Peptides against a protein of PDB entry 3NZW. Designs and how they scored, part 267

Target 1, 212 residues: chain A of PDB entry 3NZW
Amino acid sequence: TTTLAFRFQGGIIVAVDSRATAGNWVASQTVKKVIEINPFLLGTMAGGAADCQFWETWLGSQCRLHELREKERISVAAASKILSNLVYQYKGAGLSMGTMICGYTRKEGPTIYYVDSDGTRLKGDIFCVGSGQTFAYGVLDSNYKWDLSVEDALYLGKRSILAAAHRDAYSGGSVNLYHVTEDGWIYHGNHDVGELFWKVKEEEGSFNNVIG
Target 2, 222 residues: chain B of PDB entry 3NZW
Amino acid sequence: QFNPYGDNGGTILGIAGEDFAVLAGDTRNITDYSINSRYEPKVFDCGDNIVMSANGFAADGDALVKRFKNSVKWYHFDHNDKKLSINSAARNIQHLLYGKRFFPYYVHTIIAGLDEDGKGAVYSFDPVGSYEREQCRAGGAAASLIMPFLDNQVNFKNQYEPGTNGKVKKPLKYLSVEEVIKLVRDSFTSATERHIQVGDGLEILIVTKDGVRKEFYELKRD

## One batch from the design tools (peptide; made by RFdiffusion4, then SolubleMPNN)

Design b2_p28_7_s2 (from b2_p28_7, 16 letters changed)
Fold by OpenDDE base, seed 3:
Structure b2_p28_7_s2 (fold): chain B 212 residues (1-212), chain C 222 residues (1-222), chain A 28 residues (1-28)
Amino acid sequence: as target 1 above (212 residues)
Amino acid sequence: as target 2 above (222 residues)
Amino acid sequence: MKILRPPPLPKGKIEEIIERLREVEQKK
């Protein structure tokens, strides 16, 4: 798995791969590792697929209840805290989760929290989470700027996941790409790694370790 | 060491068409190397045009299917006989599976039916309730033998248009029910040849807007 | 079980997992 999220002048970019594995078996190439919690809030998934899918869906329900009770959208801080508190209650039980809660509220602006099953909750500007995270960081950190255009930021997110998919055997399938703004998240498509790789290689003159 | 789980073998396969879906399973039930039954159905009509199979440890599979059937019944009671949609069924099954997260049902679950638009739908589950809608899925003992075949024949993976020097992919298209049945039969006959836990009989449930139809085919009894 | 690496889901004996679950429930 490789998931990433970063803040920039245009909001938040979220990009994830879609491979699931069971040992050496590729269980799926089409897993949706982003949960659309609400129109303004996304959750990413790494670790146990069921743990992440179940509890982030549950989180969505809690966020909706908050909106109904408080008559306003839940903050990214509060949403991430709900999840963090939940997993902390299960600490030691064997949950496996590495998640990013990404959203935009008027109060907070674009916000990213990292939450994992160890009880860690971190606010930050850039996170890569998964077995391919170091590969993604290599590309992302080398090209990241706050002042990226939306187009460049989207490409950078996609390109970083592609790098991880190339080097990490546990990452691949496709890239799912999101842009989060004050108006909500926008889905920017599913990009098959098999096709994307050759396109990027040709356009950039990159991936010269592969002869095609 | 106490092991609460068994493995009863078998294999199941789901394929979605445009306006139909198929869920198939062999009828062999085995423990270790001993055949317990040559005809033990493991694919079930659960009502509301939903078919279900939970393959692996048969006791867990049967329990899960029974619980789901009960869920369908209660859904009707609570919602004035409203039809349970396939997507809602998938969510319900997730909760059934994840409710035993720390003592899981040792099964691979597949359901098939029609979505709310009348399109064929197949949902697959891991033992603890992660689920995904897919065009096709194999589960059980011979899943590793069948799934690559389905990738090639249903999803047309690694197939290209003739004369394009591999530059144009074969376009995706829906298969007819006849084509799907052929693929299912070929899958199970092939799996039976290479896996001892697959064989005896093949039961296929076909879901259309008109209901559920069953077909049966003999497999090798070796 | 489908895994989205990492971390992989911890493995354990069923009895140990059940025991941990009971401990969590007692804290509620």
Scores: peptide ipSAE 0.229, ipTM 0.764, DockQ to the pose 0.052
Fold by OpenDDE base, seed 2:
Structure b2_p28_7_s2 (fold): chain B 212 residues (1-212), chain C 222 residues (1-222), chain A 28 residues (1-28)
Amino acid sequence: as target 1 above (212 residues)
Amino acid sequence: as target 2 above (222 residues)
Amino acid sequence: MKILRPPPLPKGKIEEIIERLREVEQKK
């Protein structure tokens, strides 16, 4: 798995691969590793597929309950805290989760929290999470700047996942790409790695370790 | 040293068409190297045009299917006989599976039906309730033999238009029910040849807007 | 079980891991 999120002048970019594995077996190439909690809030998934899917869906319900009770959208801080508190209650039970809660509120602006099953909760501007995270960081950190255009930021997110998919055997399938703004998240499509790789290689003159 | 789980073998396969879905399974039930039954159905009509199979440890599979059937019954009681949608069924099954997260049902679950738009739908589950809607999925003993075949023949993976120098992929298209049944039969006949835990009989449940139809085919009995 | 592969964990016993981390810190 490779998931990433970063803040920039235009909001938040979220990009994830879609591969699931069971040992050496590719269980799926089409897993949706982004949970759309509400129009302004996303959750990403790494670790146990069921753990992430179940509890982030549960989180969505908790966020909706907050909205109904308080008549306002839940903050990214509060949403991430709910999840963090939940997983902490299960600490030592064997949950496996590496998640990012990404969203926009007027109070906070664009915000990213990392939450994992060890009880870690971190606010930050850039996170890559998964077995391919180091490969993604290599590309992302080399090209990141706050003043990226939306187009360049989207490409950078996609390109970073592609790099990870190329080098990490446990990442691949496709890239799902999101842009989060003050108006909510926008889905920027599913990009098959097989097609994307050759396109990028040709256009950039990159990936020269592969002959084709 | 105590192992609470068994393995009863078998294989299941789901394929979604445009306006239909198919869920198939062999009828062999085994323990170790012994055939317990040559005809033990493992694909079930659960009502509301939903078919289900939970393949692996048969005791767990049967328990899960019974619980889901009961869930369908109670859904009707609680919601004025409202039809349970396939997506809601999938969510319900997730909760059934994840409710035993720390002592899982040792099964690979697949359901098939029609979505609310009348399109074929297949959902697959891991033992602890992760689920995904897919066009096709194989589960059980011979899943590793069949799934690559389905990738190629249902999703047309690694197929390109002739004369395009590999630049144009074969376009995705829905398969007819006849084509799907052919693929299912070929999958199971091939699996039977190469896997000792698959064989004896093939039962196919076809879901359409008109209901559930069953077909049966003999497989090798060796 | 489907796994969305998390980052690899350090190998070995916790005590050994802590010792290795201390060694790395001392080399900085």
Scores: peptide ipSAE 0.268, ipTM 0.762, DockQ to the pose 0.037
Fold by OpenDDE base, seed 1:
Structure b2_p28_7_s2 (fold): chain B 212 residues (1-212), chain C 222 residues (1-222), chain A 28 residues (1-28)
Amino acid sequence: as target 1 above (212 residues)
Amino acid sequence: as target 2 above (222 residues)
Amino acid sequence: MKILRPPPLPKGKIEEIIERLREVEQKK
């Protein structure tokens, strides 16, 4: 798995691969590792697929309850705290989760929290999470600037996942890409790694370790 | 030491068509190398045009299917006989599976039916309730033999248009019911040849807008 | 079980990294 999120002048980019594995077995190439919690809030998934899928869906319900009770959208801080509190209650039980809660509220602006099953909750500008995270960081850190255009930021997110998919055997399938703004998240498509790889190689002259 | 789980072998396969879905399973039930039964159906009509199979440890599979059938029953009681949609069924099954997260049902679960638009739908589950909708899925003992075949023949993986130097993928298209049945039969016939836990009989449940139809075919009895 | 593979690091190493990240964030 490779998931990433980063803040920039245009909001938040979220990009993830879509491979799931069971040992050496590729269980799926089409896993949706981004949960659309609500129109303004995304959660990413790494670790146990069921743990992430179940509890982040549950989180969506909790966020909806908040909206009903408080008559306003839940903050990213509060949403991430709900999840963090939940997983902390299960600490030691064997949950496996590495998630990023990404959203945009008027109060907070663009916000990213990392939450894992050990009870860690971190606010930050850039996170890569998964077995391919170091590969993604290699590309992302080398090219990240706050002042990226939306187009460049989207490409950078996509390109970072592609790099990870290329080097991490546990990452691959496709890249799912999101842009989060104050108006909500925008889905920027599913990009098959096989097709994307050759396109990027040709356009950049990169990946010269692979012969076409 | 004590192991609460067994493995009863077998294989299941789901394929979604345009306006139908198929869920198939062999009828062999085995423990290690000993055949317990040559005809033990493991694919079930659960009502509301939903078919289900939970393959692996048969005791867990039967328990899960029974719980789901009961869930369908209670859904009707609570919601004025409203038809349970396939997507809602999938969510319900997730909760059944994840409810035992720390002592899981040792099964691979597949359900098949029609979505609310009348299109074929197949949902697959891991033992703890992770699920996704797919065009096809193999589960059980010979899943590793069949799934790559389905990737190639249903999703046309690694197939390209002739004369394009591998630059144009074979376009995706729905398969007819006849084509799907053929693929299912070929899959199980092939699996039976190479896996001792697959064989004896093949039961196929076909879901259409008109209901569930069952077909049975003999497999090798070796 | 389907796994969305986490980082291939021992828990202790991950915790150490996370603690360092927390310290850095607190200094901001």
Scores: peptide ipSAE 0.272, ipTM 0.747, DockQ to the pose 0.035
Fold by OpenDDE base, seed 5:
Structure b2_p28_7_s2 (fold): chain B 212 residues (1-212), chain C 222 residues (1-222), chain A 28 residues (1-28)
Amino acid sequence: as target 1 above (212 residues)
Amino acid sequence: as target 2 above (222 residues)
Amino acid sequence: MKILRPPPLPKGKIEEIIERLREVEQKK
């Protein structure tokens, strides 16, 4: 798995691969590693597929309940805290989760929290999470700047996941890409790695370690 | 040390068509190398045009299917006989599976039916309740033998248009019910040849807007 | 179980790893 999220002048980019594995077995190439909690809030998944899918869906329900009770959208801070508190209650039970809660509220602006099953909760501007995270960081850190255009930021997110998909055997399938703004998240499509790789190689003159 | 799980072998396979879905399973029940039964169906009509199979440890599979059937019953009681949609069924099954997250049902679960638009739907589950809607999925003992075949024949993986130098993929299209049944039969006959835990009989449940029909085919009995 | 693969964990039990680290520190 490789998931990433980063803040920039244009909001938040979220990009993830779609491969799931069971040992050496590729269980799926089409996993949805982004959960759309509400129109302004996303969750990413790494670790146990069921743990992430179940509890982030549960989180969505909690966020909706908050909205109904408080007549206001939940903050990214509060949403991430709910999840963090939940996993903390299960600490030691064997949950496996590495998640990013990404969203926008008028109060907070664009916000990213990292939450994992160890009880860690971190606010930050850039996170890569999964077995391919270091590969993604290599590309992302080399090209990141706050003043990226939306187009360049989207490409950078996509390109970083592609790099991880190339080097990490446990990452691949496709890139799902999101842009989060004040108006909510926008889905920017599913990009098959098998096609994207060759396109990027040709356009950039990159991946020269591969002959083709 | 006590092992609460067994493995009863077998294989299941789901494929979604345009306006139908198929869920198939062999009828062999085995422990290690000993055949317990040559005809123990493992694919079930659960009502509301939903078919289900939970393959692996048969005791867990039967328990899960029973619980789901009961869930369907209660859904009708609580919601004035409303039909349970396939997506809601999938969510319900997730909760059934994840409810035992720390002592899981040792099964690979697949359900098939029609979505709310009348399109074929297949959902697959891991033992703890992660689920995904897919066009096809193999589960059980011979899943590793069949799934790559399905990738190639259902999703047309690694197939390209002739004369394009591998630049144009074969376009995705729905398969007919006849084509799907052929693929299912070929999958199971092939799996039976290469896996000792698969064989004896093949039961196929086909879901359409008109309901569920069953087909049965003999497999090798060795 | 489907895994959205996290970074690999160090080999061995975490308690054993911690003990090994303590031993190294004590020998310094």
Scores: peptide ipSAE 0.288, ipTM 0.758, DockQ to the pose 0.031

Design b2_p28_7_s3 (from b2_p28_7, 18 letters changed)
Fold by OpenDDE base, seed 4:
Structure b2_p28_7_s3 (fold): chain B 212 residues (1-212), chain C 222 residues (1-222), chain A 28 residues (1-28)
Amino acid sequence: as target 1 above (212 residues)
Amino acid sequence: as target 2 above (222 residues)
Amino acid sequence: MKIYRPPPLPVGKEERIVAEFQERMQRK
């Protein structure tokens, strides 16, 4: 798995692969590793598939309850804290989760929290999470700047996942791409790695370790 | 150390068509190298046009299916006989599975039916409740033998238009029920040849808007 | 069980764990 999120002048980019594995077995190439909690809030999934799906769906319910009770959308800080508190209660039980909670509120602006099953909760501008995270960081860090255009930022997110898919055997399938703005998240499509790789290679002259 | 789980073998396969879905399973039940039964159905009509199989440890599978059937019953009681949608069924099954997260049902679960638009739907689950809607899925002993075949024949993976130098993929299209049945039969006959835990009989449940139909075919009895 | 392959342990933490393990092994 490779998931990433980063803040920039235009909001937040979220990009994830779609491969699930069971040991050496590729269980799926089409997994949705982003949960759309509400129009302004996303969660990413790495670790145990069921743990992430179950608890992030649960988180969505908690966020909706907050909205109903408080007549206001939940903050990214509060949403991430709910999840963090939950996994902390299960600390030692064997949950496996590496998540990012990404969203926009008027109070906070664009915000990213990293939450994992070890009890870590971090606010930050850039996170890559998964077995392919270091590969993604290699590309992302090399090209990241706050002043990226939306177009360049989207491409960078997509390109970073592609790099991870290329080098990490446990990442692949496709890239799901999101842009989070003041008006909410925008889905920017599913990009098959098989097609995307050759396109990028041709256009960039990159991936020269592979002969076309 | 005591192992609470067994392995009863077998294989299951789901394929979604445009306006139908198929869930098939062999009828062999084994323990180790001993055949317990040559005809023990493991694919079930659960009502509301939902078919289900939980393949692996049969005791766990039967328990899970029973719980789901009961869930359907209570859903009707609580919601004025409202039909349980396939997506809601999938969510319910996730909770059934994840409720035993720390002592899981040792099964690979597949359900099939029609979505709310009348399109064929197949959902697959891991032992602890991760699930995904897919066009096709193999589960059980010979899943690793069958799934690549389905990738190629249902989703047309690695197939390209002739003369395009691999630049144009074969277009995706729905398969007819006849085509799907052929693929299912070929899958199971092939699996039977290469896996000792698969064989004896093949039972196929076909879900359409008109209900659930069953077909049976003989497999090798080796 | 399906896995969305989790991240490795942080290098520092992993190194510490390995060091502790090695120390224990030396005592045996």
Scores: peptide ipSAE 0.263, ipTM 0.741, DockQ to the pose 0.052
Fold by OpenDDE base, seed 3:
Structure b2_p28_7_s3 (fold): chain B 212 residues (1-212), chain C 222 residues (1-222), chain A 28 residues (1-28)
Amino acid sequence: as target 1 above (212 residues)
Amino acid sequence: as target 2 above (222 residues)
Amino acid sequence: MKIYRPPPLPVGKEERIVAEFQERMQRK
């Protein structure tokens, strides 16, 4: 798995691969590793598939309850804290989760929290999470600027996941791409790695370790 | 040490068509190297045009299916006989599975039916409740033998248009019910040849807007 | 058990979880 999220002048980019594995077995190439909690809030999934799906869906329910009770959308800080508190209660039980809670509220602006099953909760501008995270960081860190255009930021997110999909055996399938703004998240499509790789290679002159 | 789990073998397969879905399973039940039964159905009509199979440890599979059937019953009681949608069924099954997260059902679960738009739907689950909607899925003992075949024949993986020098992929298209049944039969006959835990009989449940139809075919009995 | 492979440090943990699960399932 490779998931990433980063803040820039235009909001938040979220990009994830779509491969699930069971040992050496590729269980799926088409997994959705982003949960759309509400129109302004996303969660990413790395670790145990069921743990992530179950608890992030549960989180969505808690966020909806908050909205109903408080008549206001939940903050990214509060949403991430709910999840963090939950997994911390299960500390030692064997949950496996590496998540990013990404969203926008008027009071916070675009916000990213990293939450994992070890009880870590971090606020930050850039996170890559998964077995391919170091590959993604290599591309992302080398090209990241706060002042990226939306187009360039989207491409950078997609390109970083592609790099990870290329090098990490546990990442692949496709890239799911999101842009989060004050108006909410926008889905920017599913990009098959098999097709995307050759396109990028040709256009950039990159991936020269592979002969076409 | 006491092992609460067994493995009863078998294989199941789901394929979604445009306006139908198929869920098939062999009828062999085995423990280790001993055949317990040559006809033990493991694919069930659960009502509301939902068919289900939970393949692996049969005791867990039966328990899970029974719980789901009960869930369907209570859903009707609580919601004025509203039909349970396939997506809601999938969510319910996730909760059933994850409710035993720390003592899981040892099963690979597949359900099939029609979505709310009348399109064929197949959902697959891991033992602890992760799930995904797919066009096809094999589960059980011979899943590793069948799934690559389905990738090639249902999703047309690694197939290209003739004369394009491999530059144009074969376009995706829905298969007819007849084509799907042929693929299912070929899958199970092939799996039976290469896996000792698969054989004896093949039961296929076909879901359409008109209901659930069952077909049975003999497999090798060795 | 399906895995959305975690980061390198958690990978070890995840592998243990998977292994433990498989062991439980395959105890027989």
Scores: peptide ipSAE 0.151, ipTM 0.745, DockQ to the pose 0.127; fails the geometry check
Fold by OpenDDE base, seed 1:
Order: structure tokens, then C-alpha cells, then sequence
Structure b2_p28_7_s3 (fold): chain B 212 residues (1-212), chain C 222 residues (1-222), chain A 28 residues (1-28)
């Protein structure tokens, strides 16, 4: 798995691969590793598939309850804290989760929190999470600027996942791409790695380790 | 030390068509190399045009299916006999599975039916409740033998249009019920040849808007 | 059990969990 999120002048980019594995078995190439909690809030999934799916869906319910009770959308900080508190209650039980909670509120602006099943909760501008995270960081860190255009930021997110998919055997399938703004998240499509790779190679002259 | 789990072998697969879905399973029940039964159905009509199979440890599978059937029953009681949608069924099954997260059902679960638009739907679950809607899925003992075949023949993976130098993929299209049945039969006959835990009989449940139809075919009994 | 392969350290941890699960199921 490779998931990433980063803040920039235009909001948040979220990009994830779509491969699931069970040992050496490729269980799926078409997994959705982003949960749309509400129109302004996304969760990413790495770790145990069921753990992530179940608890991030549960998180969505908690966020909805907050909205109903408080007549206001939940903050990214509060949403991430709910999840963090939950997984901490299960600490030692064997949950496996590496998540990013990404969203926008007027109070916070664009915000990213990293939350994992070890109890870590971090606010930050850039996170890559998964077995391919180091590969993604290699591309992302080398090209990241706060002042990226939306187009360039989207490409950078996509390109970083592609790099990880290329090098990490546990990442692949496709890239799902999101842009989060004050108006909510926008889905920017599913990009098959098999097609994207050759396109990028041709356009950039990259991936010269592979003969076309 | 005591192991609460067994493995009763067998194989199941689901394929979704345009306006139908198929869930098939062999009827062999085995422990290690000993055949317990040559006809033990493992694919069930659960009502509301939903078919279900939970393949692996039969005791767990049966328990899960029973719980789901009860869930359907109570859903009707609580919601004025409203039909349970396939997507809602999938969510419910996730909760059944994840409810035993720390003592999982040792099963690979597949359900099939029609979505609310009348399109064929197949959902697959891991033992602890992760699920995905897919066009096809194989589960059980010979899943590793069949799934690559389904990738190629249902989703046309690694197939390209002739004369395009591999630049144009074979377009995705729905298969007819006859084509799907053929693929299912070929899958199971092939699996039977190469896996000792697959054989004896093949039961296929076909879900359409008109209901659930069952077909049975003999497999090798070796 | 399906895995969305976590970071390296969690990956190892997850692998152990999966291995233990598989072992438990195969110990008959």
C-alpha cells in the first residue's frame, strides 16, 4: 500500500494505490483505500483492510452524530481524535491501522492528521503511509512546493504513487486521486498503473530502467 | 494444543453479469484427504434474491449463513418486509464477521445478487469482514488456480486488440448467462483436476430479476 | 485476511498477526 496526503496553497491532495494483499497473494487490484466520511472529510486506509474499513466507517457515523448534535461539522482535529482514542482503547489487541484524516473546516482550514493503531496522532503538511511510503516520499519531497498549482499538485500526488507502485510489490493497481478544498473534496479519477506508467515514461523520459 | 478451526476444503466462485449474478460451489466436503461428503451444498438462497456462500471451515460457514438468514428475517420484521438490498446485506455481513474480529470465522464469504439498479452484483469478504464489490471472485481451496483465469476471461486482463501492438486493451463487456455458466463449469472441472479438495458436484445458483435458479453438474469423483 | 500493506514497521507487525492467524487455523 501507498497512501499520501499533502497540503499546498490550493488545499489538500490525497492519492492512494488500490492493491490489497494477503501474504504474497494479490487479493485485489481495485480496492478503495479512501473513505469519504463527509463532503469535507476523507480517511485513508493502510494496514488491516477490515480494521480500516470497519473503524473508519464507524468514524463516519460518529462524525455524523457530531453534526446532528452540535449543528456543526466536526473538526478534523476532533475526528482524528475520535479515531485515535478508539484505536488506543484497542491497543495491544492487534488492530493494524495507518490512516490519514484529511479535511477542511473554516476554523482549521485544510488539515491533515496521521493516526495509527500504535496510538500515534500527528498533524502535518505531508504524509506518506504504507509499505511504499519511502518511494513516494522520494518523488514527493523532491518536487513539493507550497505554491504548486492545483494541476501540478494533482500530478505530483499521482506521480508519487506511481513511483511507489513501480518499486513496491505491495502497491499497485491504480491511483485514486482527490483534491480537498474549502468547498469539499473532489474526486479526480482512477488511473490504472499499467497505462499511467507508460504515459508518464513517454512524457517525462523517466523510468529508464524499464525497456519499452 | 487445541485448534478450534478446521478446513473442509471446497471452492466457490461468483460472477456478476449485466442483469444477473452467479454463485457456484462444489459439493465436496473434506478433512485433510478424507472425503466427508460428496454432496454437501455450501451455496444458499438467503431470501430477498441474495445467495451466499462462506467457504472454509464448514462449521463457521454454516453459523455465519444462519446468522445472516436470521438477520434478513429480523430486517423484515423491523422494516415492514422491506427487501434487503445487496449493498446493505454486504454491510450487515461485515458486521457479523467483524463482530468476531478476535476469534474470526475461518471462511471466505461471497454473496451474489442484483443491485438496486438491477445489475448483477458480487461481494467478497475476508474472514474479518473487509469487503469489496467485484465482477468476479473465486474463494476456497482452488481460488489461486481459478482467480487468475477469471481475471483473464471475465475482466479480460492481459488481452489486447489484435494489430494494436498491445496498446489497446480488449474492451470490457458483460458476459451472457450461458458464457458465465461455461466459464464456471470450465473453472471447476479444471480445478478438480489439480486440487484434491475440489470435486464430486457443482451447484450453481443463478440470480435474476425472476428469482434464484439452481443448476447441478457432476464433477469427477476421484 | 486482506492487508493494505502498512508502513514497514507496522508491516512487520501485521505480518506477524497474519502469520499467527494462519498458524492458528492450520494447527489442526
Amino acid sequence: as target 1 above (212 residues)
Amino acid sequence: as target 2 above (222 residues)
Amino acid sequence: MKIYRPPPLPVGKEERIVAEFQERMQRK
Scores: peptide ipSAE 0.213, ipTM 0.735, DockQ to the pose 0.136; fails the geometry check
Fold by OpenDDE base, seed 5:
Structure b2_p28_7_s3 (fold): chain B 212 residues (1-212), chain C 222 residues (1-222), chain A 28 residues (1-28)
Amino acid sequence: as target 1 above (212 residues)
Amino acid sequence: as target 2 above (222 residues)
Amino acid sequence: MKIYRPPPLPVGKEERIVAEFQERMQRK
C-alpha cells in the first residue's frame, strides 16, 4: 500500500494505490483505500483492510453525530482525535491501522492528521503511509512546494503513487486521486498503473530503468 | 496446539452480469483428504434476491449464513417488509464478520444479487469483514487456480485488440448469462482436475429481476 | 485476511490466524 496526502496553497491532495494482498497473493487490484467520511472529510486506509474500513466508517457516524449535536461541521482535529482515542482504547488488541484524516474547515484551513494503531496522532503538511511510503516520499519531497498549482499538485500526487507502485510489490493497481478544498473533496479519477506508467514514461522520458 | 478451526475445502465463484449475477459452488465437503459428502450445498438463497456462500470451515460458514438469514428476517420486521438492498446486505455482513474480529469466522464470503439500478452485483469478504464490490471473485480451495482465469475471461486482462501491436486493450463488456455459465462450468471442471478438495457436483444460483434459479451439474467424483 | 500493507505495526494472534487461513487455501 501507498497512501499520501499533502497541503499546498490550493488545499489538500490525497492519492492512494488500490492493491490489496494476502501474503504473496494479490487479493485485489481495485480496492478503494479512501473512505469518503462525509463531503468534507476523507480517510485513507493502510493496514488491516477490515480494521480500516470498519472503524473509519464508524468514524463517519461519529462525525455525523457531532454535526447533529453541535449544529456545525466537525473539525479535522476533533475527527482525528475521535479515531485516535478509539484505537488507543484497543491498544494491545491487535488492530492494524495507518490512516490519514484530511479535511478543510474555515477554522483550521486545510488540515491533515496522521493516526495509527500505535496511538500516534500527528498533524502535518506531508504524509506518506504504507509499505511504499519511502518511494512516494522520494518523488514527493523532491518536487513539493507550497505554491504548486492545483494541476501540478494533482500530478505530483499521482506521480508519487506511481513511483511507489513501480518499486513496491505491495502497491499497484491504480491511483485514486482527490483534491480537498473548503467546499469539500473532489474526486479526480482512477488511473490504472498499467496505462499510467507507459504514459508517464513517454511524456517525461522517465523510468528509463525499464525497456519499452 | 489447540486449533478451533477446520477446513472443509470446496470452492465458490461469483460473476456479475449486466442485469444478472451468479454464485456457484461445488458440493464436495471434505476433511483433509477424506470426503465427508459429495452433495452438501454451500450456496444459499437468503431472500430478497440475495444469494450467499461462506466457504472454508463449514461450521463457521453455516453459522454466518444462518445469522444473515435471521438479519434479513428482522430487517423485514423492523422496516415493514422493505427489501434489503445488496449494498446494505454487504454492510450487514461486514458487521457480522467484524463482530468476531478477535475470533473470526474462518470463511471467505461472497454474495451476489442486483443493485438498486438492476445491475448485477458481487461482493466478497475476507474473514474479518473487509468487503469490495467486484465483477467477479473466486473463493476457497481452488481460488488461486480460478481467479487468474476470471481476470482473463471476465475482465479481459492481458488481452488486446488484434492488429494494434498491443496498444489497444480489449474493451470491457458484459457477458451473457450463457457465457457466464460456460465460464463457471469451465472453471470448476478445470479446478476439479487439479484440486482434490473440489469436485462431485456444481450448483449455480442465478439471480435476475425475476428471482433466483438453480442449476446443477455433475463434476468428477474422484 | 486482506491487507493494505502498512509500515511495521503490531500484529495480533487473531490477525495471524486469518492470514494463515488464506495462505493455507492457496497452498492446498
Scores: peptide ipSAE 0.258, ipTM 0.741, DockQ to the pose 0.226

